# Ledger of designs, part 146: peptides against a protein of PDB entry 4HTP

Target 1, 231 residues: chain A of PDB entry 4HTP
Amino acid sequence: SQTVASHVPFADLCSTLERIQKSKGRAEKIRHFREFLDSWRKFHDALHKNHKDVTDSFYPAMRLILPQLERERMAYGIKETMLAKLYIELLNLPRDGKDALKLLNYRTPTGTHGDAGDFAMIAYFVLKPRCLQKGSLTIQQVNDLLDSIASNNSAKRKDLIKKSLLQLITQSSALEQKWLIRMIIKDLKLGVSQQTIFSVFHNDAAELHNVTTDLEKVCRQLHDPSVGLSD

## One batch from the design tools (peptide; made by RFdiffusion4, then SolubleMPNN)

Design b2_p22_4_s2 (from b2_p22_4, 14 letters changed)
Fold by OpenDDE base, seed 5:
Structure b2_p22_4_s2 (fold): chain B 231 residues (1-231), chain A 22 residues (1-22)
Amino acid sequence: as target 1 above (231 residues)
Amino acid sequence: MDEELRKKWEELREEAEKRLEE
């Protein structure tokens, strides 16, 4: 069956996340998230207009927004050092060059931007002049590739992990890769709490998640903001 | 991707952007 995630560009999620991060106030951050969510819900209604009992929900996006709550997908086995080495190889960066050293020594403040310790930001600046301006991946495709990485990590298939990572990288803009890295390392730095995200999604979302710890169930059962747990 | 669905998503996002500018 068709899903909303199969039609939503990953770039649109990333642009929303970027806006949330750049917003100063909680209210402004919430506004950007709400508008994306509303677009998703309206699209869901249009896509499934004549279909009852669909299992499609906001889960494909929510699991990327709250990656620390992921329970379905196993560990990626990916660290910043692995990504650094991969980028150096893929971009053919000189090993003793400034950009390679920035990636490898991301914890050391070498740059003027104060990005020390934030690998995703360091990667962004290295990638910006070298990558596509616009990615081509949908949210579903990103999740499929991430599932592949986790599965292959469990199976100790390093070559297949690399293959999936290369697909993600080569089909993504620098901005999309920044957020993808943050999703993999499970630190988005949005400046909003998990509770805030849940409260915007549905009034009962935090409660249901506290009981079930099942993000998919939360998204599916509470997909309609007007229908509560007691309904 | 279905062109009609692609356009629908783009329209929804454009409407959202207008609301954000208000």
Scores: peptide ipSAE 0.684, ipTM 0.944, DockQ to the pose 0.757
Fold by OpenDDE base, seed 1:
Structure b2_p22_4_s2 (fold): chain B 231 residues (1-231), chain A 22 residues (1-22)
Amino acid sequence: as target 1 above (231 residues)
Amino acid sequence: MDEELRKKWEELREEAEKRLEE
């Protein structure tokens, strides 16, 4: 069935996250998130105008924004070292070259940017001159590929994990890959708390999540910001 | 992707950008 996530470019989510991260104040960060959420809700209404009782919600985006709260998808089994090796291979980087060493030694500060310990930022600068300018993936497609990775990790199918990762990488810009890496590692570094994200989404979201620990239920039951838990 | 729906999303994002610039 048709979902909002199947129509929303992953690039647009990443652009929003980038703006949130670059914003200095809490209020500005909230504003960027709210505008994306409002666009999503308005699009939902347009997409489902003639359909009642849909289960579609903000969940496909929310689970990427708050990846540490993921309970449906199993572990990816992916660490920074695996990604470093994959990029070195994919980009055909000399193993003793500057860029390969940056990826492998991402924890050691070597540059002036202060990006030590943030693998996603290190990867971004390596990828920027080498990747396409605009990605082609929707949020739905990203989630499908991440589901595949988790499933294949559980099944110990390393070759299929690599295949799905390559699809993500080859169809994403450097900026999109920066955020994708952070989603996989489960550290977005947005500068806003989980509580703030929930509060902007719905007044009762934090309470419902504390009881259910089910992010999908939170997004589905509290899809309408005007309808509370007690209603 | 349905072209009309794609345009609708782009329109919504353009409107959001205008609000963010105010």
Scores: peptide ipSAE 0.681, ipTM 0.943, DockQ to the pose 0.766
Fold by OpenDDE base, seed 4:
Structure b2_p22_4_s2 (fold): chain B 231 residues (1-231), chain A 22 residues (1-22)
Amino acid sequence: as target 1 above (231 residues)
Amino acid sequence: MDEELRKKWEELREEAEKRLEE
């Protein structure tokens, strides 16, 4: 059956994450997340109106929002240095040029933005004038590609890893790539705690996750915010 | 993507944006 994730643009998740990051207060951050989640749930109801027993849940999005809690997907085997080299190649950046050096030396301040140590932000500024203005990937497609990367990393198929990365990159805006990088590196820098994300998702989410450590189970069992663990 | 479903998602997001602006 079709999933919500197969219809939701990855760009929409990224724009939400961007708004959360830019928001100063906890309440404002929560507001942006809540509105995205509510949209997702409403869409789920519309998509599955004639199907009672579906396994579809917020999990495809949640695992991207809380990538440090990923337990299903194996390690990507991707580090900032690998991405830097890939971008230099893909964008045909001069190796001794300013932008290439920014990517390679991301830990050292090289510019006026003060983004030292944040590879994703450095990449964003390099990509912004060079890539698509809007991506075309759905959340499902992003997850499929990430699954492919993890699987191929396990299989030591570096060529196929590169292929999937290129597909992600070439079909994403600079903003989407910023967030994609953060998802891969497993540090979104949202300024909101895991506990807060769980609390907004469902009152029992933190408890269930503490017991099961299974993010998919949390999303599936607590899909309905009005139905608790004991129900 | 189903056009009707695509429009539904867009509508939901537009509604969300309106609420965020309040």
Scores: peptide ipSAE 0.677, ipTM 0.942, DockQ to the pose 0.767
Fold by OpenDDE base, seed 3:
Structure b2_p22_4_s2 (fold): chain B 231 residues (1-231), chain A 22 residues (1-22)
Amino acid sequence: as target 1 above (231 residues)
Amino acid sequence: MDEELRKKWEELREEAEKRLEE
């Protein structure tokens, strides 16, 4: 079955997240999120025009925006140190070189950018001159690859984990990888609360999530912003 | 991917960008 996520470029989500992060005020952050969400809903309506009973929802995007609330997918088993080593290998970075050391020592303040402790930002600057400018992955493909990583982590298949990571990396821009890293580590640093994200999505979203702890259920049941829990 | 659907998404995003610039 066709889903909205199968048509939405991961790059577009990342661009939205980047804009949210760069926005100074809560109102501006909300505006960027709302416009993306509205686009998604309008596309959903167009895609499913003749199908009223669909399970498709904002869930594929929401689980990437609020990765700390993920309950369907098991643990990735991936930490910053693993990613650092992977990038050093993949990019053939000299082990004693500046970029390799930045990735390995990401917690140590290096340079003027104040990015100490933010591995994703450090990775971004290393990747920017080395990666493609525009990725090719859809949101669905990203989720499929992340599902593969989690499943293979559970199965202790390290080689298959690496394969999926390489696919993510090689088909993503530096900006997309920045956000992908943050999704994997489960810290987006958007500067907007979970409550705000839920409130923009639907007035009843926070309440339903508090009761069910099921992000997919929240997205599906509250897909229409005009239809409440009591309806 | 269906080219019509791809185009539809692009159109929706372009419209969103216009609203953000207002």
Scores: peptide ipSAE 0.679, ipTM 0.942, DockQ to the pose 0.793

Design b2_p22_4_s3 (from b2_p22_4, 12 letters changed)
Fold by OpenDDE base, seed 5:
Structure b2_p22_4_s3 (fold): chain B 231 residues (1-231), chain A 22 residues (1-22)
Amino acid sequence: as target 1 above (231 residues)
Amino acid sequence: MDAQLQAEWARLRAEAEEKLAA
């Protein structure tokens, strides 16, 4: 069955996240998230107009926005050092070059940018002049590739992990890769709390998540903002 | 990807941008 996530470009989620991060103040951050969510819900209604009782929900996006709450997908086994080495190889960066050293020594940047300890931002600047301007991946495709990485990590298939990572990287812009990295390392740095995200999604979302710890269940049961837990 | 569905998503995003700009 068709899902909303299969039609939503990953780039659009990333642009929304970028706007949230750059926004000053809670209200503006909330506004950007709300508008994306509203677009998603309206699209869901259009896509499923003739189909009742679908299981499709905001979960594919929510699990990328709140990756620390992921319980379905197992650990990726990916750290910043692994990504650094992968980028050096993929981009054919000289090992003793400035960009390679920036990636490897991301915790102690010597540069003017206050990006100390933020590997994703350092990677972004290295990738910006070298990557596609626009990616081609949908949210579903990103999740499928991430599922593959987690599964192959559990199976200790390093070669297949690398293959999936390369697919993500080669089909993504620098901006999309910045956010993808943050999703993998489970730190988005949005400047909004988990509670705020849940509150915007649904008034009962935080409560249901606290009881169930199941993000998919939260997204599915509380898909309609007008229907509460007691309904 | 269905062209009509892509157009619908694009339309919804354009509407969102208009609301954000107001």
Scores: peptide ipSAE 0.694, ipTM 0.948, DockQ to the pose 0.743
Fold by OpenDDE base, seed 4:
Structure b2_p22_4_s3 (fold): chain B 231 residues (1-231), chain A 22 residues (1-22)
Amino acid sequence: as target 1 above (231 residues)
Amino acid sequence: MDAQLQAEWARLRAEAEEKLAA
């Protein structure tokens, strides 16, 4: 079935997240998120114009924005050290080189940018001169690959995990990879609370999530901002 | 991917950018 996520570039989500992160105030952060959400809802209406009963919702995006609330997908089994090693291998970085050491020692302040402890930012700067300027993945494709990683982690299929990671990496810009890493590690550093994200999505979202702890249900039941939980 | 749908998404994003710039 056709979904909004199958048509939305992952790059567009990442650019929105980047803007949110760079925004100084809560209001500006909210504005960027709201505009993305509004685009999504409008596109949903266009895509499903002739279909009243669809299960499609903002869930594919929401689970990437709030990865700490993910309950459907199992653990990835991926840590910063694994990613560091993967990047060193993939990019053929000298092991004793500056970039390899930055990735491996990401917790140690080595640079002027204050990126210590933020692996995704360190990776970004290493990747920026080496990766595609624009990625080709949709949100659906990203989720499919992440599902694959989680499934294969559960099955202890390390080779298939690597394969899916390589697909993600090779089809993503440095910026997209920065955010992808943060999604995998489950720390987006947006500077906006979960409550704020829910409040912008729907007035009843926080309440429904508190009761159900089911992000997909929240997104489906409260897809229309004008239709309340009691409606 | 349906070219029409892709164009629609692009249009919506362009509109969003205009709103954000205002």
Scores: peptide ipSAE 0.690, ipTM 0.946, DockQ to the pose 0.775
Fold by OpenDDE base, seed 1:
Structure b2_p22_4_s3 (fold): chain B 231 residues (1-231), chain A 22 residues (1-22)
Amino acid sequence: as target 1 above (231 residues)
Amino acid sequence: MDAQLQAEWARLRAEAEEKLAA
């Protein structure tokens, strides 16, 4: 059966995350997340109108928004240095060039943007003039590729990891890659807490997660914001 | 990808943008 995630462009999630990051106040950040979530729930209802017993939930998106809570997918084994080297190779950047050095020395403040220590932002500016304006991946496809990376990392298949990474990169805009990097590194820098994300998702979400530590169960059991744990 | 479902998602996002702009 089809899932919501198989129809939602990854670009739309990234745009929402970008807006959340750029928002100044907590209330504005929450508003952007809430509207995305509401769209997801409405689409779920439309997609599954004739099917009451579905396991589909917000989980495919939630695990990308809260990647530090991922328990199903094993470690990627990917660090900033690996990504830097990959981009240098893929983009054929001169090793002694400005952009290659920015990626490799991302912790050193060299630029005017104050992006020191934020590899994803540095990568974004390098990628922006070089990448597609619009990506083609759905949230499901992104998760499938990330699953592949994790599986191949566990199996120590470095070449296959690279293959999946290249597929992610070549099918993503600079903005999407910025957020992909942050998802892989597990630091989104949204400016809102995990607790805030859970509270917006469902009033009982934090409690259920504290008990189960299972993000999928949280998303599935608390899919309907009007139905609580005690119901 | 089903064109109708894609259109539905696009519609929902457009509505969300309108709400965010208000």
Scores: peptide ipSAE 0.691, ipTM 0.947, DockQ to the pose 0.766
Fold by OpenDDE base, seed 3:
Structure b2_p22_4_s3 (fold): chain B 231 residues (1-231), chain A 22 residues (1-22)
Amino acid sequence: as target 1 above (231 residues)
Amino acid sequence: MDAQLQAEWARLRAEAEEKLAA
């Protein structure tokens, strides 16, 4: 069955996240998230117009927005150091070059941008002049690749992990990769709390999550903002 | 991908952008 996530470009999620991060104040951040969520729900209604009993929900996006709450997918086994080495290899960066050193020593303050300690931002600036301007992945494709990475990590299949990572990287813009890195590392730095994200999604979302700890159930059961837990 | 569905998503996002710009 077709899902909303199979039609939504990953780039659109990343653009929304970028806007949220850049926005000053809680209200503006909420506005950007709400508009994306509303688009998703409207598209869901259009896609599933003739099908009332679907399990499709905001879950594919929510698990990328709140990656620290992921419980279905196993650990990726990926850290910043691994990504740094991968980018150096993929981009054929000289090991003693400025960009390679930036990636490897991302914790050391070097520039005026205050990006010290934020690997994703450092990677972004290295990638920006070197990668595609526009990505081609959908949210579903991103999740499928992340599932593959987690599964292969559990199976200790390093080559297959690399293959999936390369697919993610080669089909993504610098901005998309910035956010993908943050999703993998599980630190989006949006400037809004988990509680805020849940509250915008549904009034009962935080409560249901506290009881179930199941993000998919939260997204599915509370898909309609007008239908509460007691209904 | 169904061109009609892609167009619908694009339309919805355009509407969202208009709301955000206002």
Scores: peptide ipSAE 0.691, ipTM 0.946, DockQ to the pose 0.781

Design b2_p22_4_s4 (from b2_p22_4, 9 letters changed)
Fold by OpenDDE base, seed 1:
Structure b2_p22_4_s4 (fold): chain B 231 residues (1-231), chain A 22 residues (1-22)
Amino acid sequence: as target 1 above (231 residues)
Amino acid sequence: SDAEMRELWAKLRAEAEERLAA
C-alpha cells in the first residue's frame, strides 16, 4: 500500500526543520511547521482519494520531529562518539587532523561559531564540502533504515548497524545528515516545545498523547484537524 | 503514477513556499 511518506523527500522535511530552527519567533516557527503539515494532509487526500479507512497518517514524519516520544522503535544504541568514528572512517579523515579532532572533541569550543556541544552542527560543517548536494531518500526509506538500526542493535549485530548507517549517510546531503543525527540523538533544538507541535497538529493531540502515550494513535485518530476526540 | 505523485508533492511545496514568502 502506498503511503505519503513513500513519496515525500526526506530533504523537504529537513529544509522545513532548518527553517523552523532559523526562525526567531514562535509564530514564524509555527508557520513553517503548519505549511509542511498542510502539504502533507493535502497530499494524503489526493493519494488516498479512492481509498477509505486507510491507516496512513502523519506518524512517519511526526516520529522524526518528536523522536523523544518514539515507543515503537527500540533504542539505536548510537552515541556521538560512534558517529564521530564512523565519519572519520567513511571520509578517510586523518586521525590527528583538524576535522577528525573536531568530531571527537565536539564538546570543546574550538571554533568561532559557538557550536560547542552540538555534534550535528560540527558534523554539518565537516560534511558540507564533502557530501552530495541533494539526498535521494524518502521519509519512508529513512524510517526503514532507522528500524533496521534499532532491530540490529537489539540483536547485537554491529556490522549490520554500520551498513544501515552507511546507507543513510551516503544517500544524504550535509543538511540532511545534520538533522538525521539530531533525530538519532533525539534532540532537534527547534526552539519550539512538544506542546506547540501537538497544538499545531491538532487541538486534542496533547490530551490524547497524555492518555495513550502512543504517537501513532495520536496521528491516526486526529488526522483530520476538524474532527475532535468527542466526535 | 509515481511520477505524477512526485510532481503533485513538488507543486504543493511550491505553493507553500509562495505563501511563506507573502
Scores: peptide ipSAE 0.746, ipTM 0.968, DockQ to the pose 0.900
Fold by OpenDDE base, seed 4:
Structure b2_p22_4_s4 (fold): chain B 231 residues (1-231), chain A 22 residues (1-22)
Amino acid sequence: as target 1 above (231 residues)
Amino acid sequence: SDAEMRELWAKLRAEAEERLAA
C-alpha cells in the first residue's frame, strides 16, 4: 500500500536534521522539525484522502529521528570500526593514508574541526569529495534496507549485511550518510530532547510513549494533533 | 499518480522553505 514514507526523499529528512543540528536555539530547532512534520501530515491527508482507516503514520520518520527508541527492528550489529573498514574498502583508501587513519582513529583526530569522537562527522568529510551530491533513497527504502540489515544480523549473514550497507551508501550523499551513520549508531546529536520532539509531535505523545514504549502506536494513535488520547 | 505525489511533496516543502525564510 501507498505510504507517505514511500514518497518522501531521505535527503529531505537529512536536510531537516542538519538544520535542526545547526540551529542554536530550541525555538529554531522546533521550527524546523515542525515544518517537516506539517508537510508530512499535509501530504498524508492528500495521499489518503479517500482512506481514513490507514495505518500509515509518521512512524517511518520518527523511528529514524529517535532511533534509540526503536523496538521493532533488532540490533544492526554495526559499529564505527566496521563502517570505517567498509569505507576504506569501498573508497579504495590507502590504509596508511590520512583519510583511512581518520576513520579508524576517529576518537582522536588531529584535524581542526573538533570532530573528535563523532565518527559521522569524520566520515562526512572523507565522503564529501567522493560521493553523490544528492541521494535517491526514500525514507521507506532506507527503512527497508535497515530492516534487512537487522534481519541479516540476526541470521548472521554478513554478506547480505554488506550488500544492504552498500546500497545505502552508494545511493546517498555525504550528508545523508552522515545522518544515516548517526541513525545506525543511535546518536543524532540534534541538541533537542526526546521530550521536545514528542511535545512538538503531539501533546500526549510523551505520556503515551511512557506507558506503551511503542513508538509506532504513538505515531498512529496521535497522528492528528487535534485528537487526544481520551478522544 | 506517483509523479503527482512527488510534485505535491516538492510543493509542500517549497512552501515550508518559504515560511522558514520569512
Scores: peptide ipSAE 0.744, ipTM 0.968, DockQ to the pose 0.886
Fold by OpenDDE base, seed 5:
Structure b2_p22_4_s4 (fold): chain B 231 residues (1-231), chain A 22 residues (1-22)
Amino acid sequence: as target 1 above (231 residues)
Amino acid sequence: SDAEMRELWAKLRAEAEERLAA
């Protein structure tokens, strides 16, 4: 069956996350998230107008926004060092060149951007002049590729992990890759708390998650903001 | 159709941008 995630560009989620990160103050950050969520809900209603009892929900997006709460897919087995080496290979960067060294020594960069310790930001600036201006992946496709990575990590299939990573990278802009990296390492640096995200999603979301620890159940059961947990 | 759904999403996002700009 068709899902909202199969129609929503990953680029649109990333642009929203970028706006949230750049926004000053809680209220402005909330506004950007709320508008994305409202668009999602309206689209859901239109897509599923003639279908009752669908299991489709905000979960595909929520698990990317709150990746530290992921419980369905196994660990990726990917760290910054692995990504650095992959980018050096993929971009054919000289091993002793400035850009390769920036990626490998991301914790103590010599550059002027002040991005020490943030591998995703360092990668962004290396990728910006070298990657597509606009990606082509949907949220569903991103999740499918991430599922593949996790599954293949469990199976110790390094070749297939690399293949899925290459698909993600080659079909994504520098900005999309910045956020993808943060999703993989499970640190988005949005400047808003988990509680705030849940509060904006649904008044009962934090409570239900505290009991179930199941992000999909939270998104499915509380899909309608007007229908409470006790209803 | 998929094309209609893409257009709908684009429309919804454009409307959101208008609200954000107000």
Scores: peptide ipSAE 0.747, ipTM 0.969, DockQ to the pose 0.892
Fold by OpenDDE base, seed 3:
Structure b2_p22_4_s4 (fold): chain B 231 residues (1-231), chain A 22 residues (1-22)
Amino acid sequence: as target 1 above (231 residues)
Amino acid sequence: SDAEMRELWAKLRAEAEERLAA
């Protein structure tokens, strides 16, 4: 079945997240998120014009925006150290080189940008001059690959985990990889609270999530911003 | 068609960008 996520480029989500992060005020952050959400809802209406009872919702995007609330997908088993080693291998970085050391020692201040402790930012700067590929993944494809990683982690299939990671990396820009890393590590650093994200999505979203702890259910039941929980 | 849907999304995003720039 066709979903909104199968048509939405992952790059567009990442650019939105980047804008949210760079925005200083809460209002500006909300504006960027709202515009993305509105685009999604409008697209949903067009895509499903003749199908009123679809289960498609904002969930594929929401679970990437609020990855700490993920309950459907099992643990990835991926930490910063693993990613560092993977990038060193993939980019053929000298092990004792500056960039390899930056990735491995990401917690140690090395530069003027103050990115110490933020592995995704360190990775971004390493990737930026090296990653020339335009991102081609949809949100659905990203989620499928993340599902694969989680499933293979549970099955202890390290080779298949690596395969899926390589597919994500090779089909993503440096900016997309920055955000993908943050999604995997479950720390987006958007500067906007979970409650704010829920409030923008739907007035009853926080309440429903507090009761159900089911992000998909929240997105599905509260897909229409004009329809409340009591309706 | 998939092409039509891709075009629609692109249009929606372009409109959003215009609103954000204003």
Scores: peptide ipSAE 0.748, ipTM 0.969, DockQ to the pose 0.911

